# Peptides against a protein of PDB entry 4AID, part 24

Target 1, 242 residues: chain A of PDB entry 4AID
Amino acid sequence: FDIKRKTIEWGGKTLVLETGRIARQADGAVLATMGETVVLATAVFAKSQKPGQDFFPLTVNYQEKTFAAGKIPGGFFKREGRPSEKETLVSRLIDRPIRPLFVKGFKNEVQVVVTVLQHDLENDPDILGMVAASAALCLSGAPFMGPIGAARVGWVDGAYVLNPTLDEMKESKMDLVVAGTADAVMMVESEIQELSEEIVLGGVNFAHQQMQAVIDAIIDLAEHAAKEPFAFEPEDTDAIKA

## One batch from the design tools (peptide; made by RFdiffusion4, then SolubleMPNN)

Design b1_p10_3_s1 (from b1_p10_3, 4 letters changed)
Fold by OpenDDE base, seed 4:
Structure b1_p10_3_s1 (fold): chain B 242 residues (1-242), chain A 10 residues (1-10)
Amino acid sequence: as target 1 above (242 residues)
Amino acid sequence: SEKVERLLSL
């Protein structure tokens, strides 16, 4: 099987994006690794719209599997069924920046599934999951105007830290998650303790700058491994409301 | 973005 891999240094860590080994039945599938944290993102899209579909049916599911639970904080009893609070939040963090980037009028069902396969207790799988989901969509042939990058920014010892470890985050006065395209910030989520708006805005800019390497890595992977773009022409009726 | 347009043209 043809395995394509992109490796970059990112925030002092090795980020690996791999496709072609697993989940080949998906439209796009990416195995992403940072440290010993490993996620699988899959993107699947319907090749037709359902009759009477009025909205874009995007579903994003972030999940942490029981086999990874021995390395996931609080992982003792992930009952198959209800997402945890974290799984729900991370699913939304992935959904928010990608949803606006689909071609207007595309109303085919899209399912993005991010599965945590391994956790190292240092690298949070949420950011890695966002990156992997972006990459999987870019490989899928779906009419997705990505890639997005993502970054977490901490504020530790009076400096910005890219993707702080879970231990560094205990000392951080900021938990800032940013996602964006090469050109634009698409999503900001922030928990901040006693920091100025200037520091926060600087953190958003820092995140957007630092994610460019990830965006470029996804593009390079897609140039070598993307499927043919799905032929989609929006019906003229949805174009008139621009 | 030219890069995004290029990605969709692949």
Scores: peptide ipSAE 0.009, ipTM 0.561, DockQ to the pose 0.211
Fold by OpenDDE base, seed 1:
Structure b1_p10_3_s1 (fold): chain B 242 residues (1-242), chain A 10 residues (1-10)
Amino acid sequence: as target 1 above (242 residues)
Amino acid sequence: SEKVERLLSL
């Protein structure tokens, strides 16, 4: 098997991005690990547009499967049919920053699936899922102008904490999720308890700085493992203005 | 690499 792996130290934890072992039928597939939390991201895109397709058909599906639930608090009753509130929220967190980064006029179906394979009860799989989805898209050959990075920032004992553990988050006055490119913040989602705007803005900047190592790691992985770019020419919309 | 530059220049 031609397995490519990138390993970095990130927030005092080892982040591993791996491709080439599993899900080879996908256009892109990444196994991401932080601690004992493990996610699989797959990206698949259609090689043609459906007739009459008028919008970009991106679907993002984040799933915490029941086999990971032996280590997920409260996971005993995931009925196979309806996404949990968490799965719905995380699917949106992944969707929001990636959707704007597709080439304008690309209307081929894109499906991103993030599956939690293991949870360690310390590292939340949402951030790891965002990173893995970004990496899978960059490997796929889809016309995606990524990578994105992502980070969670806490405020614990008067300091910023990168990707706080679930236990550290109980003491955190901030749950700040940021996603962005090398050059720009694309998405902010935050829950804040009695903090100044200055601390929050500082948290966004801290997140954007800390995600650069992840962006660089995805780029390095893509250099070694990306498929050839899909040949996409946007339909010349100027021909309709004549 | 040229591949990443292409991915980032699409």
Scores: peptide ipSAE 0.009, ipTM 0.573, DockQ to the pose 0.918
Fold by OpenDDE base, seed 3:
Structure b1_p10_3_s1 (fold): chain B 242 residues (1-242), chain A 10 residues (1-10)
Amino acid sequence: as target 1 above (242 residues)
Amino acid sequence: SEKVERLLSL
């Protein structure tokens, strides 16, 4: 097995990104671990556009499967067919920052699937899923202008906390999820209790600074494990308007 | 690597 692994310390926790063991039939596949929370991200893309395709057909599916349900809070037998509200929300959190980063004019079908394999009840798999999806896309050879990083920021005892545990989040006055590239913030989602705009903006900046180590880790993994870039030249649609 | 530079420079 040609297994590549990157390990970093991130927010006082060990983040592991691994490829080459699981889902080798995907264009990109990453097993990501933080604490005892484990996610598998897979990226698959079509090698041609469908005739008459007028929009970019990206689908993102975050899944907390029944085999992990013994380690997922509220994980009663989810019926195999319909995403939960949480799965729908997290799928959107992953979709939002990655969708704009595909090369303009690329309209091949792309499917990103994030599967929670294990949950430790401390580390939320949403942030880990965003990181793993970014890494899987960077490994795939798809025309994706990533990586993105992601971070959750809490406000506990008058300080920013990177990726607070589920227990620390009960005491947090802020639930701030940020995703971005090395250079730009791409997405902010926030729930805030009686905090100043200054503290919130400081939280966005803190998140963007803290995610750089994750971006660098994805780049280092991709240097050792990325597939050849898919040869994509956007059809010069300006030549048809003459 | 040249491969990653191409992925990031597309």
Scores: peptide ipSAE 0.008, ipTM 0.563, DockQ to the pose 0.878
Fold by OpenDDE base, seed 5:
Structure b1_p10_3_s1 (fold): chain B 242 residues (1-242), chain A 10 residues (1-10)
Amino acid sequence: as target 1 above (242 residues)
Amino acid sequence: SEKVERLLSL
């Protein structure tokens, strides 16, 4: 197996991005680890457009499988078939920042699947899933103008905390999830308790700054492991200059 | 962006 791995220290935790060991049938596949939380992201795209396809058919599916449920708080037997509220929300959190980064006019089917393989009860798989999905897309050869990074920001004891643990989040006055490119914030989701707009905006900027290390790690992984870019001519040539 | 152009040039 030609295994490529990138490891960085991120927010005082080891982030590992790995490809080439599993899911080799996907266009892109990344095993991402932060602490002892492990996710698998896969990206698959159709090599042709369906006749009469009028919209971009992106599907994102985040899943926390039952074998990880022994470590997931409240993880009773997830019935196969209906996503939890969390799985639905995280699927949207991944979808929102990546959808606008596909080359305009690309209407081939794209499927992103993020599967939680292990949960450490400290590191939430959602941020890791966003990072892994971005990496898998960058490796796939799809006309994706990524990478995106992602970060969660807390506000604990009057300071910003990057990717707070589930225990630190109980004390946090902010749950701020940010995703973006090197140059732009693409998505913000926030739950805030009694904080000024200044602190929130500072949190967005902090997140965007802290995710640059992840963006650079995805680029480094892609330089060593990306597939050949899918030959696609966009309907709008100005969209390539992003 | 330059980084995106790099990914498309891989």
Scores: peptide ipSAE 0.009, ipTM 0.537, DockQ to the pose 0.208

Design b1_p10_3_s2 (from b1_p10_3, 4 letters changed)
Fold by OpenDDE base, seed 4:
Structure b1_p10_3_s2 (fold): chain B 242 residues (1-242), chain A 10 residues (1-10)
Amino acid sequence: as target 1 above (242 residues)
Amino acid sequence: SEKVATLLSL
């Protein structure tokens, strides 16, 4: 096995991004670990467009499988086949920032699957899943103009907290999820309790600054483990519709 | 965990 691994310290936790061990049939596959939370992201893309495809067919599926249910509260009640509210939400959180970053005119089917393998009950798999999905896409050879980073920001005791634990989040006046590239914020999702717009905007900036280390880690992993870029030439006709 | 190690060996 040619295993490539990147390890960084991020928000006082060790983030590990690994590729080359599992899911080798995918175009990109990343095992991401933070604390004892573990996710597998896979990216697969079709090598041709379907006849008559008029939109970009990106599908993102975040899932917490029942084999992890021994560590995920309520996992025993996940009826096979229906996404939970959380799984649906996190799938959207991953989709939103990545969708705009595909090369215009690319209408090949893309499937991103994030599977929670382990949950430590401290580190939420959603942020880790966003990071892993970004990394898997960057490794895949798909015409994806990533990476994205992601971060959760809390507001605890009058300070920003990067990726608060589930226990710290009970005391947080903010649940702010941010995703972006090195240069731009692509997505913000926020639940706030009586905080000023200034604090929220400061949280977005804090998140964007803190995710740079993750972006750099994905780039470093991709430099060592990415597949050859898929030869995609957008038809010049999409340049005329701008 | 042992379960994750098992899944990684599949």
Scores: peptide ipSAE 0.005, ipTM 0.468, DockQ to the pose 0.023
Fold by OpenDDE base, seed 3:
Structure b1_p10_3_s2 (fold): chain B 242 residues (1-242), chain A 10 residues (1-10)
Amino acid sequence: as target 1 above (242 residues)
Amino acid sequence: SEKVATLLSL
């Protein structure tokens, strides 16, 4: 196995991005670890467009499949086939920032699947899932103009906290999730208690600064492990308006 | 109690 691994210190935690061990049948696959939380992201894309495809068919599926009788917080025994509210929300958090970054005119099916493999009950898999999905897309050869980074920001004891633990989040006045490229914020999702706009904007800036190390880590991994870019030329839509 | 919930065996 040609296993490539990138390890960084991120917010006082070790982030590991690994490829080449598992899910090698995918176009891109990344095992991401933060603390003892582990996620697998896979990216698969069709090599042709379906006849009559008029929109970009991106599907993102985040899943916390427990085969063990352990209560994941919010996990009542799911009947097979319906995502929980959490899985639906996190699937949207991953979808929102990546969808705009595909090359215009690309209408091949893209499927991103993020599976939680382990949960340490401290590090939420959602941010890790966003990072892993970004990395898997960058490795895939799909016409994706990533990477994105992601970060959660809390406000605890009058300071910003990068990726607060589930216990630190109980004391946080802010749950701010930010995703972006090196150059731009692509998505903000926030639940805020009574905080000033200045503190919230400062939190967005803090998140965007802190995610640069993750973006750089994905780039470094991709330089060593990415597939050749899929040969896609966007149709020159300007030539049809003459 | 182990603070780790393994959802899938790696």
Scores: peptide ipSAE 0.006, ipTM 0.487, DockQ to the pose 0.018
Fold by OpenDDE base, seed 5:
Structure b1_p10_3_s2 (fold): chain B 242 residues (1-242), chain A 10 residues (1-10)
Amino acid sequence: as target 1 above (242 residues)
Amino acid sequence: SEKVATLLSL
């Protein structure tokens, strides 16, 4: 098994991106770890467009399937059920920044699935899921103009904190999630408690700066482990005006 | 409190 791994220090935590062990049947698959939180992202794309497909059929599904019968306080067996509010939110957080980065005119079905495998109760798997999804897409050969990075920024004791723990977030006046490319911010989602616009904008810039190490880590992983790019030429939309 | 919740076997 050709297992490729990238490890970086990020926000005082070890981030690990691994491919080649799990979900080898996917177009891209990444096992991402931060602390003891572990997620699996898989990317699968159709090799043809469906006849009459008018929109880009991207589906993102983030799942926190708690099989932990007996160790999570209040964790009764959630059977296969409707996504939680969190799962729905995080699925959208992943979808929003990646959707614009697909090559215009690509209308093949794309499915991104992020599964939480382990949770350390300190590191939220949402940011890790965004990073893993980005990496899985970059490895897949899909016409995706990534990578994206992602970061959560807190404001604790008058300072920015990169990817605050769940406990640090209780003291944070800001929950700012940013996703972007090397060159651009693609998505901002924020919950803010009485902070100036200057602090918030500074948080976006801080997030974008701090995610570059993740972007570089995904690129390095992809240089070694990416599949051949799927041969997709956008239809010349100028030729339809004749 | 258990610090780690394993959701799936790796």
Scores: peptide ipSAE 0.006, ipTM 0.494, DockQ to the pose 0.018
Fold by OpenDDE base, seed 1:
Structure b1_p10_3_s2 (fold): chain B 242 residues (1-242), chain A 10 residues (1-10)
Amino acid sequence: as target 1 above (242 residues)
Amino acid sequence: SEKVATLLSL
């Protein structure tokens, strides 16, 4: 087993990114842990384009498969088959920042799957899932111009809080999710209660600063564990629209 | 911890 692991302290919690133990059949696979919340991200991409493929066929699937017979408070056992509203929302949160970072003209099928394996009831697996998906893509050899980082920012007792716990979020006047590269913010999603634009913009900046340590951790993991880049040259016809 | 919900047996 050639297991590569990166560990950082992030927002007062230990973030672990691991590859090489699980899902080795994927192009990229990352087991990510924060507290006792654990997610598996896998990235798979086709080595050829389908005939007549006109658009980039990216699919992102986030899944919270509760196999535990334990009542998670608020977890109705919805029968196998339809994504929950949360799973649909988080799949979009992962999709939005990564989709524009693929090389223009790449139209091979890409599938990203994020599976929640464990939940500590304190650390939400959505941010961890965004980070893990980014890392899995960077390891895959797909023509992905990542990594992205992600962060949640709360506003509790008149201060910014990085990745507030589910209990701290009950007292938060802000739920701000930010994703970005080292150089740019790619996505903002926010629910805000009576806060100034200045506080919100400050929250975006705080998130972007705090995600740099995660971006650096993904880069360090990729330097040690990434597959060779997939040889992709865009057809000249997609280059003419620059 | 009593607060950990295991979603998949690893």
Scores: peptide ipSAE 0.007, ipTM 0.507, DockQ to the pose 0.019

Design b1_p10_3_s3 (from b1_p10_3, 4 letters changed)
Fold by OpenDDE base, seed 1:
Structure b1_p10_3_s3 (fold): chain B 242 residues (1-242), chain A 10 residues (1-10)
Amino acid sequence: as target 1 above (242 residues)
Amino acid sequence: SEKVEKLLSL
């Protein structure tokens, strides 16, 4: 197996991005690990557009599998048929920053699936899932103008904390999730308790700075393991303005 | 906040 791996230290934890071992039938596949939390992201895209497709058909599906739920607090038998509120929310958190980064006019079906394989009860798989999805898309050959990075920022004891543990988050006055490119913030989602706008904006900047190491790690992985770019020429929309 | 939305619109 041609296994490529990137390892970085990130927020005092080891982040591992691996490809080439699992889900080799996908266009892109990344196994991401932080602590003992493990996610698998897969990206698959259609090689042609469906006749009459008028919008970009991106589907993002984040899933916490029942075998990982033996380590998830409150993990009573999620009946296999309906996404939980968390799974629905995290699917949207992944979708929001990646959707704008596809080349305009690309209307081939894209499916991103993020599966939580293990949860350590300290590291939330949502941020790891965002990172893994970004990496899987960059490896896929899809016309995706990523990578994105992502970070969670807490405010604990009067300081910013990168990717606070689930226990540290109980004492945090901020749950700030940021996603962005090297150059721009693409998405902010925040729950805030009695903090100034200055602290929140400082948290966004802190997140964007801290995610650069992840972006660089995805780029390095892609340089060594990405598929050839899919040959996509956008339909010349200038022919409709004539 | 409106400023965070402005930061996302940059």
Scores: peptide ipSAE 0.007, ipTM 0.513, DockQ to the pose 0.033
Fold by OpenDDE base, seed 5:
Structure b1_p10_3_s3 (fold): chain B 242 residues (1-242), chain A 10 residues (1-10)
Amino acid sequence: as target 1 above (242 residues)
Amino acid sequence: SEKVEKLLSL
């Protein structure tokens, strides 16, 4: 096995991004760990478009498997085959920031699958899943103009908290999820309790600053483990200039 | 961005 690993300290927790041990049949595959929460992201893309394909066929599937259910709140009763509300929402949270970053005119099928393998009951797998999906796409050779980073920001005791624990989130007046590139915010999702717009905007900026370490970690991993870029010529020369 | 250009140059 040619195993590549990047480890960083992020928000007072160890983030590990690993490739080459599992899911080697995917175009990209990343095992991501934060605390004792573990996710596997896989990216697979078709090497040709389907005849008559008129839209970009990106599918993102976030799933919390039943084998992790003993550590997932409410996991004991997950019906196989139907996504939970959380799984549906997180799949969209991953989709939203990555979809615009594919090279314009690329209409090959892309499948991103994020599987929660372990949950520590402190670190939510959603942010970790976003990071892992970004990393898996960057490793895949797909014409993806990433990486994205992601962060959750809380507001606890009058301060921003990066990736608050599930217990800290009970005291948080903000649940702010941000995803972005090095240069741009791509997605904001927020639930806010009695906070000023200034605090919320400051939270977006805080998230974007804090995710740069993750973006740099994905780039470093990709420099050592990415597949050769898929040869794709964009139909439009106004491709996203990075 | 230079970082994305670098990634695509790998």
Scores: peptide ipSAE 0.007, ipTM 0.455, DockQ to the pose 0.208; fails the geometry check
Fold by OpenDDE base, seed 3:
Structure b1_p10_3_s3 (fold): chain B 242 residues (1-242), chain A 10 residues (1-10)
Amino acid sequence: as target 1 above (242 residues)
Amino acid sequence: SEKVEKLLSL
């Protein structure tokens, strides 16, 4: 196996991004680990557009599989057919920042699947899933203008905390999820308890600064492991209006 | 590869 791995220290935790061991049939596949939480992201894209396709058919599916259910809080035996509210929410958190980063006019089907393989009950797999999905897309050769980074920011004891544990989050006055590129914030999702706008804006800036190390780690992994870019030329739709 | 760098640098 040609296994490529990037390891960084991130918020006092070891983040590992690995490719080449599993899901080798996908266009991109990344095994991401933070603490003992482990996710697999896979990206697959169609090599042609369907006739009459008028919108960009991106599907993001975050799933907490039944084999991990003994390690997932509230993980009753999910019937295979319906996403939980959490799985639906996290699928949207991953979708929102990546959707606008595809090359305009690309309408080939794209499927991103994030699977929680292990949960440590400390590190939430949502942020890790966002990072892994970004990395898998960058490795895939799809016309994706990533990477994105992501971070959760808490406010505990009058300070910002990067990726607070599930226990630290019980004491946090802020649940702020941010995703962005190197240059821009693409998505903010927040639950705030009586904090000033200044503290919230400072949290967004803190998240964007802290995610740069993750963006750089994805770039370094992609330089060593990415597939050749898919040859896509957007049809010059401006030439048809003349 | 220069092509991968180009995709990530866009």
Scores: peptide ipSAE 0.008, ipTM 0.469, DockQ to the pose 0.723
Fold by OpenDDE base, seed 2:
Structure b1_p10_3_s3 (fold): chain B 242 residues (1-242), chain A 10 residues (1-10)
Amino acid sequence: as target 1 above (242 residues)
Amino acid sequence: SEKVEKLLSL
């Protein structure tokens, strides 16, 4: 078993990115841990485009499985078959920043699945899921111009808090989720209580700065464990408009 | 970016 692992300290918590233990049938697979919250991200992509495919068919599915539900807040009532509101939201949070980073003209089916395996009741698996999905895509060989990093920023006692715990979030005046590349912010989602625009913008900048360590950790993991890049030549669609 | 190009060139 060729297991590669990257470990960093991030916001006073241990972040672990691991590949090669599980889900080897995927193009990319990452087991990510922050505190005692654990997620599995898998990326799979088709090696050919479907005939008549006119759009990029990316699907992102974040799932909090019933086996983890005993430690997931609100997990007790998951009926089989439909994503919860949270699962739908987090799937979109992962989709939004990654979708623009695929090579233009790539229209092969891509499936990203993030599965919560464990929850510590402190670290929300959404941020970890974003990081893990990014890492899984970077390992996959898909024409993905990542990595992305992600961070949640709180505002507690007049300071920014990186990835606040669920308990710290009760006192937070901000729930700011940011995703980005090394160079750019790709997505912001925010819930804010009576904060100045300056504090919010400062929070975006803080998030983008703090996620660089995660981006670098994904790069380091990919250097050791990425598959060969999928040979993708976009069809020169400019030649058919004659 | 140069880092992203490096990741794709691996």
Scores: peptide ipSAE 0.006, ipTM 0.454, DockQ to the pose 0.206

